Peptides against a protein of PDB entry 5A53. Designs and how they scored, part 43

Target 1, 230 residues: chain A of PDB entry 5A53
Amino acid sequence: LVENVKQALFIPGQSCNKNLHDIMVDLSALKKPDMKRFNRKNDIHPFEDMSPLEFFSEKNDCSLMVLMTSSKKRKNNMTFIRTFGYKIYDMIELMVADNFKLLSDFKKLTFTVGLKPMFTFQGAAFDTHPVYKQIKSLFLDFFRGESTDLQDVAGLQHVISMTIQGDFQDGEPLPNVLFRVYKLKSYKSDQGGKRLPRIELVEIGPRLDFKIGRIHTPSPDMVTEAHKKP

## One batch from the design tools (peptide; aimed at target 1 S63 D141 H227)

Design b2_p18_6_s4 (made by RFdiffusion4, then SolubleMPNN; from b2_p18_6, 9 letters changed)
Fold by OpenDDE base, seed 1:
Structure b2_p18_6_s4 (fold): chain B 230 residues (1-230), chain A 18 residues (1-18)
Amino acid sequence: as target 1 above (230 residues)
Amino acid sequence: MKSLGALDDEEASLIVPY
């Protein structure tokens, strides 16, 4: 079964800096082999003109895009874009807080490229609040693609944890989303003559705290078309 | 002239704007 795994394109914007580049490299490593990266900076402003992104989606056959920009108002901004039929479906700005950690900040562990992560979501708002529903949908779509059959459990190597940072009320600023990546490490513990496989979670990075920025939501018609299974 | 940065892939067909 050729999994129709969605391809991702990482695009450095004109204001992309070294930190964003490093974050891009580390985050995109989790999407290998289903990832492309541009080396050249592109002057793209998605919330002003979406046409360059639709062009890149079509030309690179990528339904997922991430634009890296940084400004005084939107520092370390990763704009996540999804397309349907090479047209913009949705967009969300996720700004990386300055406390980020790269893969180099963790103990290097060997991993197999192309294994799908398990996801965990902490916070009721991921199932109730429209913005957090979009974030949940986006990250599931980004790393898992379409739900393939149960055989994926045998390849479980990574866990991605997404946590809403605290409770919030209506009208309050939306809490950050804490993005964490763990490797499953199996230990043969010889406790009491039965080798019980112990599984431990080891953080491998990157560690990202996402501040939520601007959002573009799909039209009801595009939602209907995108959910039509062929 | 929107400077779309050249696609890094080999088939950067220069879309010459007609």
Scores: peptide ipSAE 0.020, ipTM 0.533, DockQ to the pose 0.023
OpenDDE base, seeds 2, 3, 4, 5: peptide ipSAE 0.014, 0.011, 0.010, 0.019; ipTM 0.511, 0.492, 0.508, 0.565; seed 3 fails the geometry check

Design b2_p18_7 (made by RFdiffusion4)
Pose (drawn by RFdiffusion4):
Structure b2_p18_7 (pose): chain A 225 residues (1-189, 195-230), chain P 18 residues (1-18)
Amino acid sequence: LVENVKQALFIPGQSCNKNLHDIMVDLSALKKPDMKRFNRKNDIHPFEDMSPLEFFSEKNDCSLMVLMTSSKKRKNNMTFIRTFGYKIYDMIELMVADNFKLLSDFKKLTFTVGLKPMFTFQGAAFDTHPVYKQIKSLFLDFFRGESTDLQDVAGLQHVISMTIQGDFQDGEPLPNVLFRVYKLKSYKSRLPRIELVEIGPRLDFKIGRIHTPSPDMVTEAHKKP
Amino acid sequence: SYFDEELDSYDHLLDDLL
């Protein structure tokens, strides 16, 4: 009954550069094998015209898309896009801060591609705040991959950790979201003692513009059997 | 529902262990 794994399409925008491309490559690796990359630049402006994104979604059968854009106003801009029936469901701009680390900045460890990641979300706003609820929903939907009734404990290899940069009060600017990836190590004490090693990429997301779905589309996308 | 937006039991288990 459940759908196939959602495919991701990574799209360099007209203003995409090498540094932003490196971020795309390393992040896209976490999506393997359910991922495609475009090599050319495309003149796409999602908050002016959504038509090209819907076109690429249909012709490439990708319900998840990431546009790469950079200007001084919006530097290292990663626009995460989800579609339903090849129409836009929601969009959010996540801009990467300059303190980012790539896979090259971390010791390369053995890594089995295609395993179900574990998630931890740190921050009460992930459950109550509309903006952060969308981000939690986005990254769960984006990276979970295969849904299954069966889980091999030996397959529990890495965790995707997302932390809000401190608590905040209403009216203040929205804190960044800290994207971290760790590999698990377990030791004997039955329950194991767990330690973590960072493998990257390390990304601090600055929150930009947001598009939300209409109530009609929410009804169809979240219809229950 | 079309979107996969939920934590599973091993996520919670890992959070408890950490």

Design b2_p18_7_s1 (made by RFdiffusion4, then SolubleMPNN; from b2_p18_7, 6 letters changed)
Fold by OpenDDE base, seed 5:
Structure b2_p18_7_s1 (fold): chain B 230 residues (1-230), chain A 18 residues (1-18)
Amino acid sequence: as target 1 above (230 residues)
Amino acid sequence: PYFDEELTEEDKLLDALL
């Protein structure tokens, strides 16, 4: 079953600034060619009124959206939105910590656009805690390219690593999610006349530490409907 | 006011570099 690649729309909010724009550009580059970006600021408040996002989802045929906003309370806020049938399925605020690194902060490496990244998730809560399960689902869904049955190991260029920053107990603030991107580099090692392929992971950026903000969860009915459609 | 998709020249340049 060829799952249609989900298209992403990146939307600068009214409070979008240069740093958020740069983060948007770098993160959206990982979603190419299945990405659209607005160049103009849009005054959208998704937790107050979701209708503008539903409109954009339908108009642009994008089931994934990212709204870029910044305030004193929610600095460098990336609101990730998913739609189903152009209706809001879920939303999550992920605020980028000030220690972020852009692609320009790393050694530029050539990569092929459109290759599906491999994901790694570190932290048991990605499988057990509802918020981290949503984050895991979101990022898998966001960067899920064409599911060719052949995970052509030959086509694996990128690894996206997501790590929960430390342990937490019930009632404690949710730890940040550390987002890291690596490129697989193959070296021809000449060891004793046998060319053993050496694979190394090289960080390529962006480097983002996500603080979790507000969440909108789907209704049970929408969950059931979304799981019925391939 | 909702704005349509338009890439900046900077975005196009970045897109060519990436």
Scores: peptide ipSAE 0.024, ipTM 0.556, DockQ to the pose 0.026
OpenDDE base, seeds 1, 2, 3, 4: peptide ipSAE 0.013, 0.023, 0.017, 0.010; ipTM 0.352, 0.533, 0.488, 0.484; seeds 1, 4 fail the geometry check

Design b2_p18_7_s2 (made by RFdiffusion4, then SolubleMPNN; from b2_p18_7, 7 letters changed)
Fold by OpenDDE base, seed 1:
Structure b2_p18_7_s2 (fold): chain B 230 residues (1-230), chain A 18 residues (1-18)
Amino acid sequence: as target 1 above (230 residues)
Amino acid sequence: PFFDEELSEADKLLDELL
């Protein structure tokens, strides 16, 4: 079964500002061609009423959604939503820190639209802590695209790196997740007859530091249904 | 599984090379 590429819908909230719009444009460029954007602001409060998002999921055939909002308490907030059967599966608020960099802040490297990223996750909590497990799952699901055979490794030019910013203990605020995007450059180094591929990573942007906000997790029943193989 | 995303072999190889 070739799993259909999950489509993403980017939604400007009522409080969407210029910075969030620019971030939305740049982040959504990494999801092309499997991305839609609304041009109009929508007054949506997903942690109060999820019904409008379920309606948009169904109407646009998008199982991934990103709501762009900003307030004094939740500045530059990207709410990532996933649906299963057009019902909300999970949600997470990821607030972009003010130190963000846009694609325009980096050297313009030609990137091919539709190339799949490779992923790196830095931090043990991505495999152990429920919130970071959800983030790992979300970003893999969001950007991986079509399941391709191993033969496409030669076409992989992008690396998405996610790093947990420092150590933390139970009861402490969750560290930010550092989102970085790199172009992979492979050089054939002929040193001494061993072709050791030298890999260089060049940052291409955007650069986003995510502060974790509110989370909605699926019910055990929804988890069971979503894990059923058809 | 619809949400059970694992690292690919390419991702694992990258992690070994970085």
Scores: peptide ipSAE 0.280, ipTM 0.858, DockQ to the pose 0.717
OpenDDE base, seeds 2, 3, 4, 5: peptide ipSAE 0.233, 0.216, 0.205, 0.183; ipTM 0.824, 0.816, 0.815, 0.800

Design b2_p18_7_s3 (made by RFdiffusion4, then SolubleMPNN; from b2_p18_7, 8 letters changed)
Fold by OpenDDE base, seed 3:
Structure b2_p18_7_s3 (fold): chain B 230 residues (1-230), chain A 18 residues (1-18)
Amino acid sequence: as target 1 above (230 residues)
Amino acid sequence: PFFDTELTEEDLLLDKLL
């Protein structure tokens, strides 16, 4: 089954600033060609009224959305939204820490557009804790390119790494998620007549540390309906 | 009112920096 690639829509909120705009541009570049961006600010508050996002999902045929907002309580906030049948499925606030790095902070490396990244997840909670399970599901869904049966290992150029920043116990604040992007570089090492292929991971950006904010979980009925469609 | 907009030339130029 060739699953249709999910399209992403990036939306600047009313409180969007230059830093969030730059982060939006860099993150959306990793989703090319399957992304759209708005250049005008929209006054959207998804935890108060979801109707504007459902309207944009349908009008733009996008099942993935990212809303860029900033406030004193929720600085550098990226709200990730998924829709099913143009209705809100789930939402999560991920606030970018001030230590972020843009693509311009790294060595420019040419890459082929449209190649599916490999994911790595570090932290047991990605498989056990409901919030981190949602984050894992979201990012896998977000960057899922064309399911070509030819996952030709020869086409692997990018690795997206997601790490939970430390251990936590029940009732403690949820640790940040460290988002990192790497390019695979193959070197021919001439060591002693055996050409051993040396593979190096080179960070290409963006570098984002996500603080977890508010979450909207899908209704049991929507979960059932979403799993019925291949 | 909600505003849908197309990609700007500036957004496209930033894409060339990759």
Scores: peptide ipSAE 0.039, ipTM 0.604, DockQ to the pose 0.027
OpenDDE base, seeds 1, 2, 4, 5: peptide ipSAE 0.034, 0.011, 0.018, 0.016; ipTM 0.562, 0.512, 0.545, 0.542

Design b2_p18_7_s4 (made by RFdiffusion4, then SolubleMPNN; from b2_p18_7, 6 letters changed)
Fold by OpenDDE base, seed 5:
Structure b2_p18_7_s4 (fold): chain B 230 residues (1-230), chain A 18 residues (1-18)
Amino acid sequence: as target 1 above (230 residues)
Amino acid sequence: PYFDEELSENDKLLDELL
């Protein structure tokens, strides 16, 4: 089953600022060519009224959306939205910490557009805790591209790493998720006449530390419908 | 006023990387 590549729509909210715009540009570059961006600010409050997002999902044929907003309570907030049948499936607020790095902060490296990134997840909670399971599902869904069964290791150029920042107990604030992007660089080392292929991971950006905000979870009925393979 | 925000310097940098 070749799952159709999910299209993403990036939406500047009314409170979008330069930093959020730059973050949006860098993150959306990882989703090219399967990405649209609005150039105009839209006054959308998804936790108050979801109807504008459902309208945009249908009108733009995008099952993934990212709303860029910033306030004193929710600084550098990226609301990630998924739709099913152009209806809201789930939402999560991920606030970018002030220590972010843009692609311009790293050594410019050429990358091929459209290559499927490999994901790595660090932290047991990605498999056990409902919020981190949703984050894992979201990012895999967002960046998977074409589901080719053959992850041809030969085509692996990028690694996206997601790490839970430290251990936590029940009732404690949820640790941040550290988002990192690496390029695989192959070196031929001439050590002692045997050319051993050396692979190095080079960080290329963006570097984002996500603080978890509000969450909307799907209804049990929508979960059942969304998991029905056609 | 929907500002047509000019292509940010960051957009220009990305177009050079692609």
Scores: peptide ipSAE 0.025, ipTM 0.556, DockQ to the pose 0.024
OpenDDE base, seeds 1, 2, 3, 4: peptide ipSAE 0.022, 0.022, 0.014, 0.022; ipTM 0.567, 0.547, 0.520, 0.534

Design b2_p18_8 (made by RFdiffusion4)
Pose (drawn by RFdiffusion4):
Structure b2_p18_8 (pose): chain A 225 residues (1-189, 195-230), chain P 18 residues (1-18)
Amino acid sequence: LVENVKQALFIPGQSCNKNLHDIMVDLSALKKPDMKRFNRKNDIHPFEDMSPLEFFSEKNDCSLMVLMTSSKKRKNNMTFIRTFGYKIYDMIELMVADNFKLLSDFKKLTFTVGLKPMFTFQGAAFDTHPVYKQIKSLFLDFFRGESTDLQDVAGLQHVISMTIQGDFQDGEPLPNVLFRVYKLKSYKSRLPRIELVEIGPRLDFKIGRIHTPSPDMVTEAHKKP
Amino acid sequence: MEFLDEDKNMHLIVRSKP
């Protein structure tokens, strides 16, 4: 009954550069094998016209899309896009801070591609705040991959950690979201003792513009059997 | 450290097909 794994399409925008491209490559690796990359630049402006994104979603059968854009106003801009029936469901701009680390900045460890990641979300706002609820929903939908009734404990390899940069009060600017990836190590103490090793990429997301779905589309996208 | 129970959070998954 459940749908196939959602496919991601990574799209360099007209203003995409090499540094932003490196971010795309390393992040896209976490999506393997359910990922496609475009090589050319495309003149796409999602908050002016959504038509091209809907077109690419249909013709490439990708319900998850990431547009790469950079200007001084919005540097290292990653616009995450989800579609329903090839129409736009929601959008959010996540801009990467300059303190980012790539896979090259971390010791390369053995890594089995295609395993179900673990998630940990740190921050009460992930459950109550509309903006951060969308982010939690986005990254769970984006990277969870295959849904299954069966889990091999040996397959529990890595965790995707997302942390809000400190608590905050209403009216203040929204804190950044800290994207971290760790590999698990376990030792004997039955329950194991767990330690973590960072494998990257390391990304600090600055929150930009947001598009939310209409109530009608939410009804259809979240309809229950 | 605590890890997310996805079964309890399946409502966050957006369908892609009608």

Design b2_p18_8_s1 (made by RFdiffusion4, then SolubleMPNN; from b2_p18_8, 8 letters changed)
Fold by OpenDDE base, seed 3:
Structure b2_p18_8_s1 (fold): chain B 230 residues (1-230), chain A 18 residues (1-18)
Amino acid sequence: as target 1 above (230 residues)
Amino acid sequence: MEFVDLSKHEDDIVSSKP
């Protein structure tokens, strides 16, 4: 079953600033060709009223949305939204730390459109903790291209790395998630007549450290419906 | 094969219809 590629919609909120706009452009470039961006600011408050996002999901045929907002309490905030049947499934606020790097901060590298990234997850909590499980699921859904049965190793161009920044105990603030993007560079080393293939990872950007904010979890009924294979 | 230059801020501006 070729799962249809989920389309993403990037929405500048009313409080969207230059930094968030630049981050939006760079992150959305990794989702091409399966991405739309709004040019106009929209006054949307998804934790107060979700109806505008459901409307945009249906009208643009996008099951993934990213809302760009900034306030004193929630600086550089990317709200990631998933829909099922154009209804809100889940939401998570991920605030970008001020140490971010744009694609322009790295060596320009070209990518072939449509190649599926490899993911790496560092931190046991990605498999055990509900919030980090949601983040893992979200990013896999977001950047998962066409499931071709042939994960042809020949098609591997880039790696998305997600790392939990340190250990934490119950009741402590959740550590940041470090988002990194690498390109695989293959080169032949000519050491001693045996051409061993050497693979290097080259960081390409963007570089984002995500602080976790508010979360909306799906209802048990929506979880059941979303997992029903047709 | 279409190559996306990730560094090109191509203004793929989809107008938000109100």
Scores: peptide ipSAE 0.022, ipTM 0.625, DockQ to the pose 0.033
OpenDDE base, seeds 1, 2, 4, 5: peptide ipSAE 0.020, 0.021, 0.017, 0.020; ipTM 0.601, 0.592, 0.552, 0.587

Design b2_p18_8_s2 (made by RFdiffusion4, then SolubleMPNN; from b2_p18_8, 8 letters changed)
Fold by OpenDDE base, seed 5:
Structure b2_p18_8_s2 (fold): chain B 230 residues (1-230), chain A 18 residues (1-18)
Amino acid sequence: as target 1 above (230 residues)
Amino acid sequence: MTFVDLKKEEHLFVKSKP
């Protein structure tokens, strides 16, 4: 049984400002058509009470949620939430650094909605460290779209790149994750009568550097249930 | 630059429903 494409709900928190709204709009554009946005602010504190998020997950049939909040301690905070059976599976705070770039900061390129991204992850910790494994899992779940057996290469339009910003040791603060989006441009190079396909990556935005905040992890039992093959 | 093979990464996928 192939699971349907996970739907995402973007929720402005009470402290959502213009910058966060713009970030929300641009990031959510990458999730179209499988995205909903609330137009009103909601006073949600997911690390204090998760019940409102579970309610929204069920009511909107969204297993992915992003809460947009900002405070002095947690500026430009995107809390990413996943649900399993409309119950909270995991949560992670990803705070957008002030050096962010919006889609409007890049050259507008034609973009087809609904095409699957390719993914690339830079940093060994994405495969070894629990937090970065969660981030990798989250972003794969968030943007993979329809589970098709064939990666129709013909349908590949863009690349989502995530890079751990530098090396770190145990006990050190976790480096930021650099989120980048590229469009694949195919050029016909005519070299000596042989058409060699040239592919170039062009950054299209948004450009987000994520600082890792608070995390909620599922129980071992919930992990087992959520990974059961049908 | 290595691209993720989604088939090889199936173990990272979390179900949304039982």
Scores: peptide ipSAE 0.470, ipTM 0.935, DockQ to the pose 0.861
OpenDDE base, seeds 1, 2, 3, 4: peptide ipSAE 0.464, 0.000, 0.010, 0.005; ipTM 0.934, 0.338, 0.450, 0.374

Design b2_p18_8_s3 (made by RFdiffusion4, then SolubleMPNN; from b2_p18_8, 7 letters changed)
Fold by OpenDDE base, seed 3:
Structure b2_p18_8_s3 (fold): chain B 230 residues (1-230), chain A 18 residues (1-18)
Amino acid sequence: as target 1 above (230 residues)
Amino acid sequence: MEFVDLKKEEDLIVKSKP
């Protein structure tokens, strides 16, 4: 079953600022060619009314959406939305910390568009805690390219690393998620007649530290429907 | 300050809600 690549729509909210716009451009570049962007601000409040997002999902044929908003309470907020049958499946607010780095802050490395990234997850909570399980699922779903059997060996160019920033106990605030993007660089080291391939990870950006905000979890019925293989 | 979207030629203009 070739799962069709999910299309992403990036939406500037009414409170979108220059920093969020720049972050949107850089993050969406990693989703090319399976990405659309709006050029106009839209007054959308997804935790008050979800209907505009369902409308955009259907009209643009996008099952992934990212809403860019900023307020005093929710600075540099990226709301990630998934739809199933153009209905809201889940949502999560991820606020970008002020220490972010853009692609322009790193050495320009040419990359082939459309290669599937490898993911690494650091932190046990990605497998045990409901919120971090949702984040893991979301990012795997978001950057999952075409599952062609042939891409596995020849095309590993990018690594996306997601790290939980520290340990936490029950009832404590959820630690940030550190988002990092690396390019694999192979070096032929001529050490002593054995060409050992040295692989180096080079950070290419963007660099984003995500603070977790509000969450909408899917209904049990939608979970059941979304997991039904056709 | 209205952030005028710098229309880079590569940006697919999709219909936003007015």
Scores: peptide ipSAE 0.019, ipTM 0.551, DockQ to the pose 0.023
OpenDDE base, seeds 1, 2, 4, 5: peptide ipSAE 0.014, 0.008, 0.018, 0.013; ipTM 0.465, 0.442, 0.560, 0.513; seed 2 fails the geometry check

Design b2_p18_8_s4 (made by RFdiffusion4, then SolubleMPNN; from b2_p18_8, 7 letters changed)
Fold by OpenDDE base, seed 3:
Structure b2_p18_8_s4 (fold): chain B 230 residues (1-230), chain A 18 residues (1-18)
Amino acid sequence: as target 1 above (230 residues)
Amino acid sequence: MEFVDLSKEEHLFVKSKP
């Protein structure tokens, strides 16, 4: 089954600032060519009224959306939204910590646009805890690109890494998720007449530490419909 | 470092406009 690549729409909210704009530009660069960005601020409050996002999903043919907002309570907030049939499937607030790094903070490495990333998730909770399972599902869905049966290994350039920042127990605040992006760099090592290929991971950015905020989860019926193969 | 096998992960389908 060949599925079309999910398109992402990046939306600056009314409270979007320069830092969020820069983060939006850098994160959306990883989604090229399958992204759109609004240039104008939009007054959207997705946890109060979801209808504007459903309208934008349908109008722009985007099943992925990211709303950029900032307040005292929710600083540097990226609300990730997925739609199914242009209706809200799920939402999650991920607030970017102040220690973020932009692509300009790293060594400029040329990359080919449109190559599929590899993914790595560090922390058992990505497989067991509902919130971290949603985050894993979201980022896989956001960056997986075209579903082809042929993983052309020759086209692997990027690694997206997500790490849960420490252990936690039931009832404790959920640890941050550390988002990192690496480029695979192949070196020919001449060690003792055997050319062993050495692969190094070079961080390319952006570097984002996500604090988890509010969540909207789909109804069981919507889950069932969204997992049906067309 | 363990990489995700995308073939084993759940896939969310989107009903695109016909």
Scores: peptide ipSAE 0.339, ipTM 0.871, DockQ to the pose 0.490
OpenDDE base, seeds 1, 2, 4, 5: peptide ipSAE 0.247, 0.333, 0.335, 0.132; ipTM 0.839, 0.868, 0.858, 0.799; seed 5 fails the geometry check

## One batch from the design tools (peptide; aimed at target 1 Q151 D152)

Design b2_p19_3 (made by RFdiffusion4)
Pose (drawn by RFdiffusion4):
Structure b2_p19_3 (pose): chain A 225 residues (1-189, 195-230), chain P 19 residues (1-19)
Amino acid sequence: LVENVKQALFIPGQSCNKNLHDIMVDLSALKKPDMKRFNRKNDIHPFEDMSPLEFFSEKNDCSLMVLMTSSKKRKNNMTFIRTFGYKIYDMIELMVADNFKLLSDFKKLTFTVGLKPMFTFQGAAFDTHPVYKQIKSLFLDFFRGESTDLQDVAGLQHVISMTIQGDFQDGEPLPNVLFRVYKLKSYKSRLPRIELVEIGPRLDFKIGRIHTPSPDMVTEAHKKP
Amino acid sequence: DELKEKYEKEKKEKEEEEE
């Protein structure tokens, strides 16, 4: 009954550069094998015209899309896009801070591609705040991959950790979201003692513009059998 | 080893139920 694994399409925008491309490559690796990369630059402006994104969603059968854009106003801009029936469901701009680390900045460890990641979300706003609820929903939908009834404990290899940069009060600017990836190590103490090793990429997301779905589309996208 | 055996048993039971 459940759908196939959602496919991701990474799209360099007209203003995409090498540094932003490196961020795309390393982050796209976490999506393997359910991922495609475009090589050319495309003149796409999602908050002016959504038509091209819907076109690429249909012709490439990708319900998840990431546009790469950079200007001084919005540097290292990663626009995460989800579609339903090849129409836009929601969009959010996540801009990467300059303190980012790539896979090259971390010791390369053995890594089995295509395993179900673990998730940990740190921050009460991930459950109550509309903006952060969308982000939690986005990254769960984006990277969870295959849904299954069966889980091999040996397959529990890495965790995707997302942390809000401190608590905050209403009216203040929205804190950044800290994206971290760790590999698990377990030791005997039955329950094992767990330790973590960072493998990257390390990304601090600055929140930009947001597009939310209409109630009609939510009804269809979240219809229950 | 016991966790792997349990997993392989449950996988076999699920394949038999699908057949």

Design b2_p19_3_s1 (made by RFdiffusion4, then SolubleMPNN; from b2_p19_3, 13 letters changed)
Fold by OpenDDE base, seed 5:
Structure b2_p19_3_s1 (fold): chain B 230 residues (1-230), chain A 19 residues (1-19)
Amino acid sequence: as target 1 above (230 residues)
Amino acid sequence: DEARAAFEAALRRKLEELA
């Protein structure tokens, strides 16, 4: 069974800066080997014209895209795009806060390329609020691909944690999503005959706090088509 | 870090559910 792992394309926009480039490199490393990066800046404005992204989706056979742009209003903006049949399904702007940390800011640990990360989501809104449901769906789709069976905990090296920063009420600004990546270390603790696995988490980066920006949601027809099991 | 604390708690809970 060839798991059709979704391919990702990372696109530096015209306003892409060094920080965004570094963030792009580090985040995309988690998607290896199923990732492409453009080296050239592309003048793309997805909320004005989606056609260039649909073209890139088809040309590169990528159903996932990330556009890196920065402006005064939308600093360090990562626009996450999904396509279905090379047509735009959904889009979301996630702006990286200035407190970000790169992989170089953490102790380098050896890791196996291509291992699927475990996800943890903290915050009830990931299951109830439309925007956070989209974020959860997006990141699961981005890094896991299709729902594979229970990955043997023994093969779990990386954990991606997504936390909604604080509580919010209706009408309030949406809290940031705290993105963290950990290496899981399991130790056999032989304390007192109960083999309770001792788990240690080591943050490996990148560390990203995402501010939520603009969103494009799919049409009801596209939702129905995308959920049709072949 | 709030995210780390939340994650550690969630992971612990998940591991307890799998045990």
Scores: peptide ipSAE 0.184, ipTM 0.786, DockQ to the pose 0.030
OpenDDE base, seeds 1, 2, 3, 4: peptide ipSAE 0.149, 0.033, 0.023, 0.024; ipTM 0.768, 0.685, 0.632, 0.639

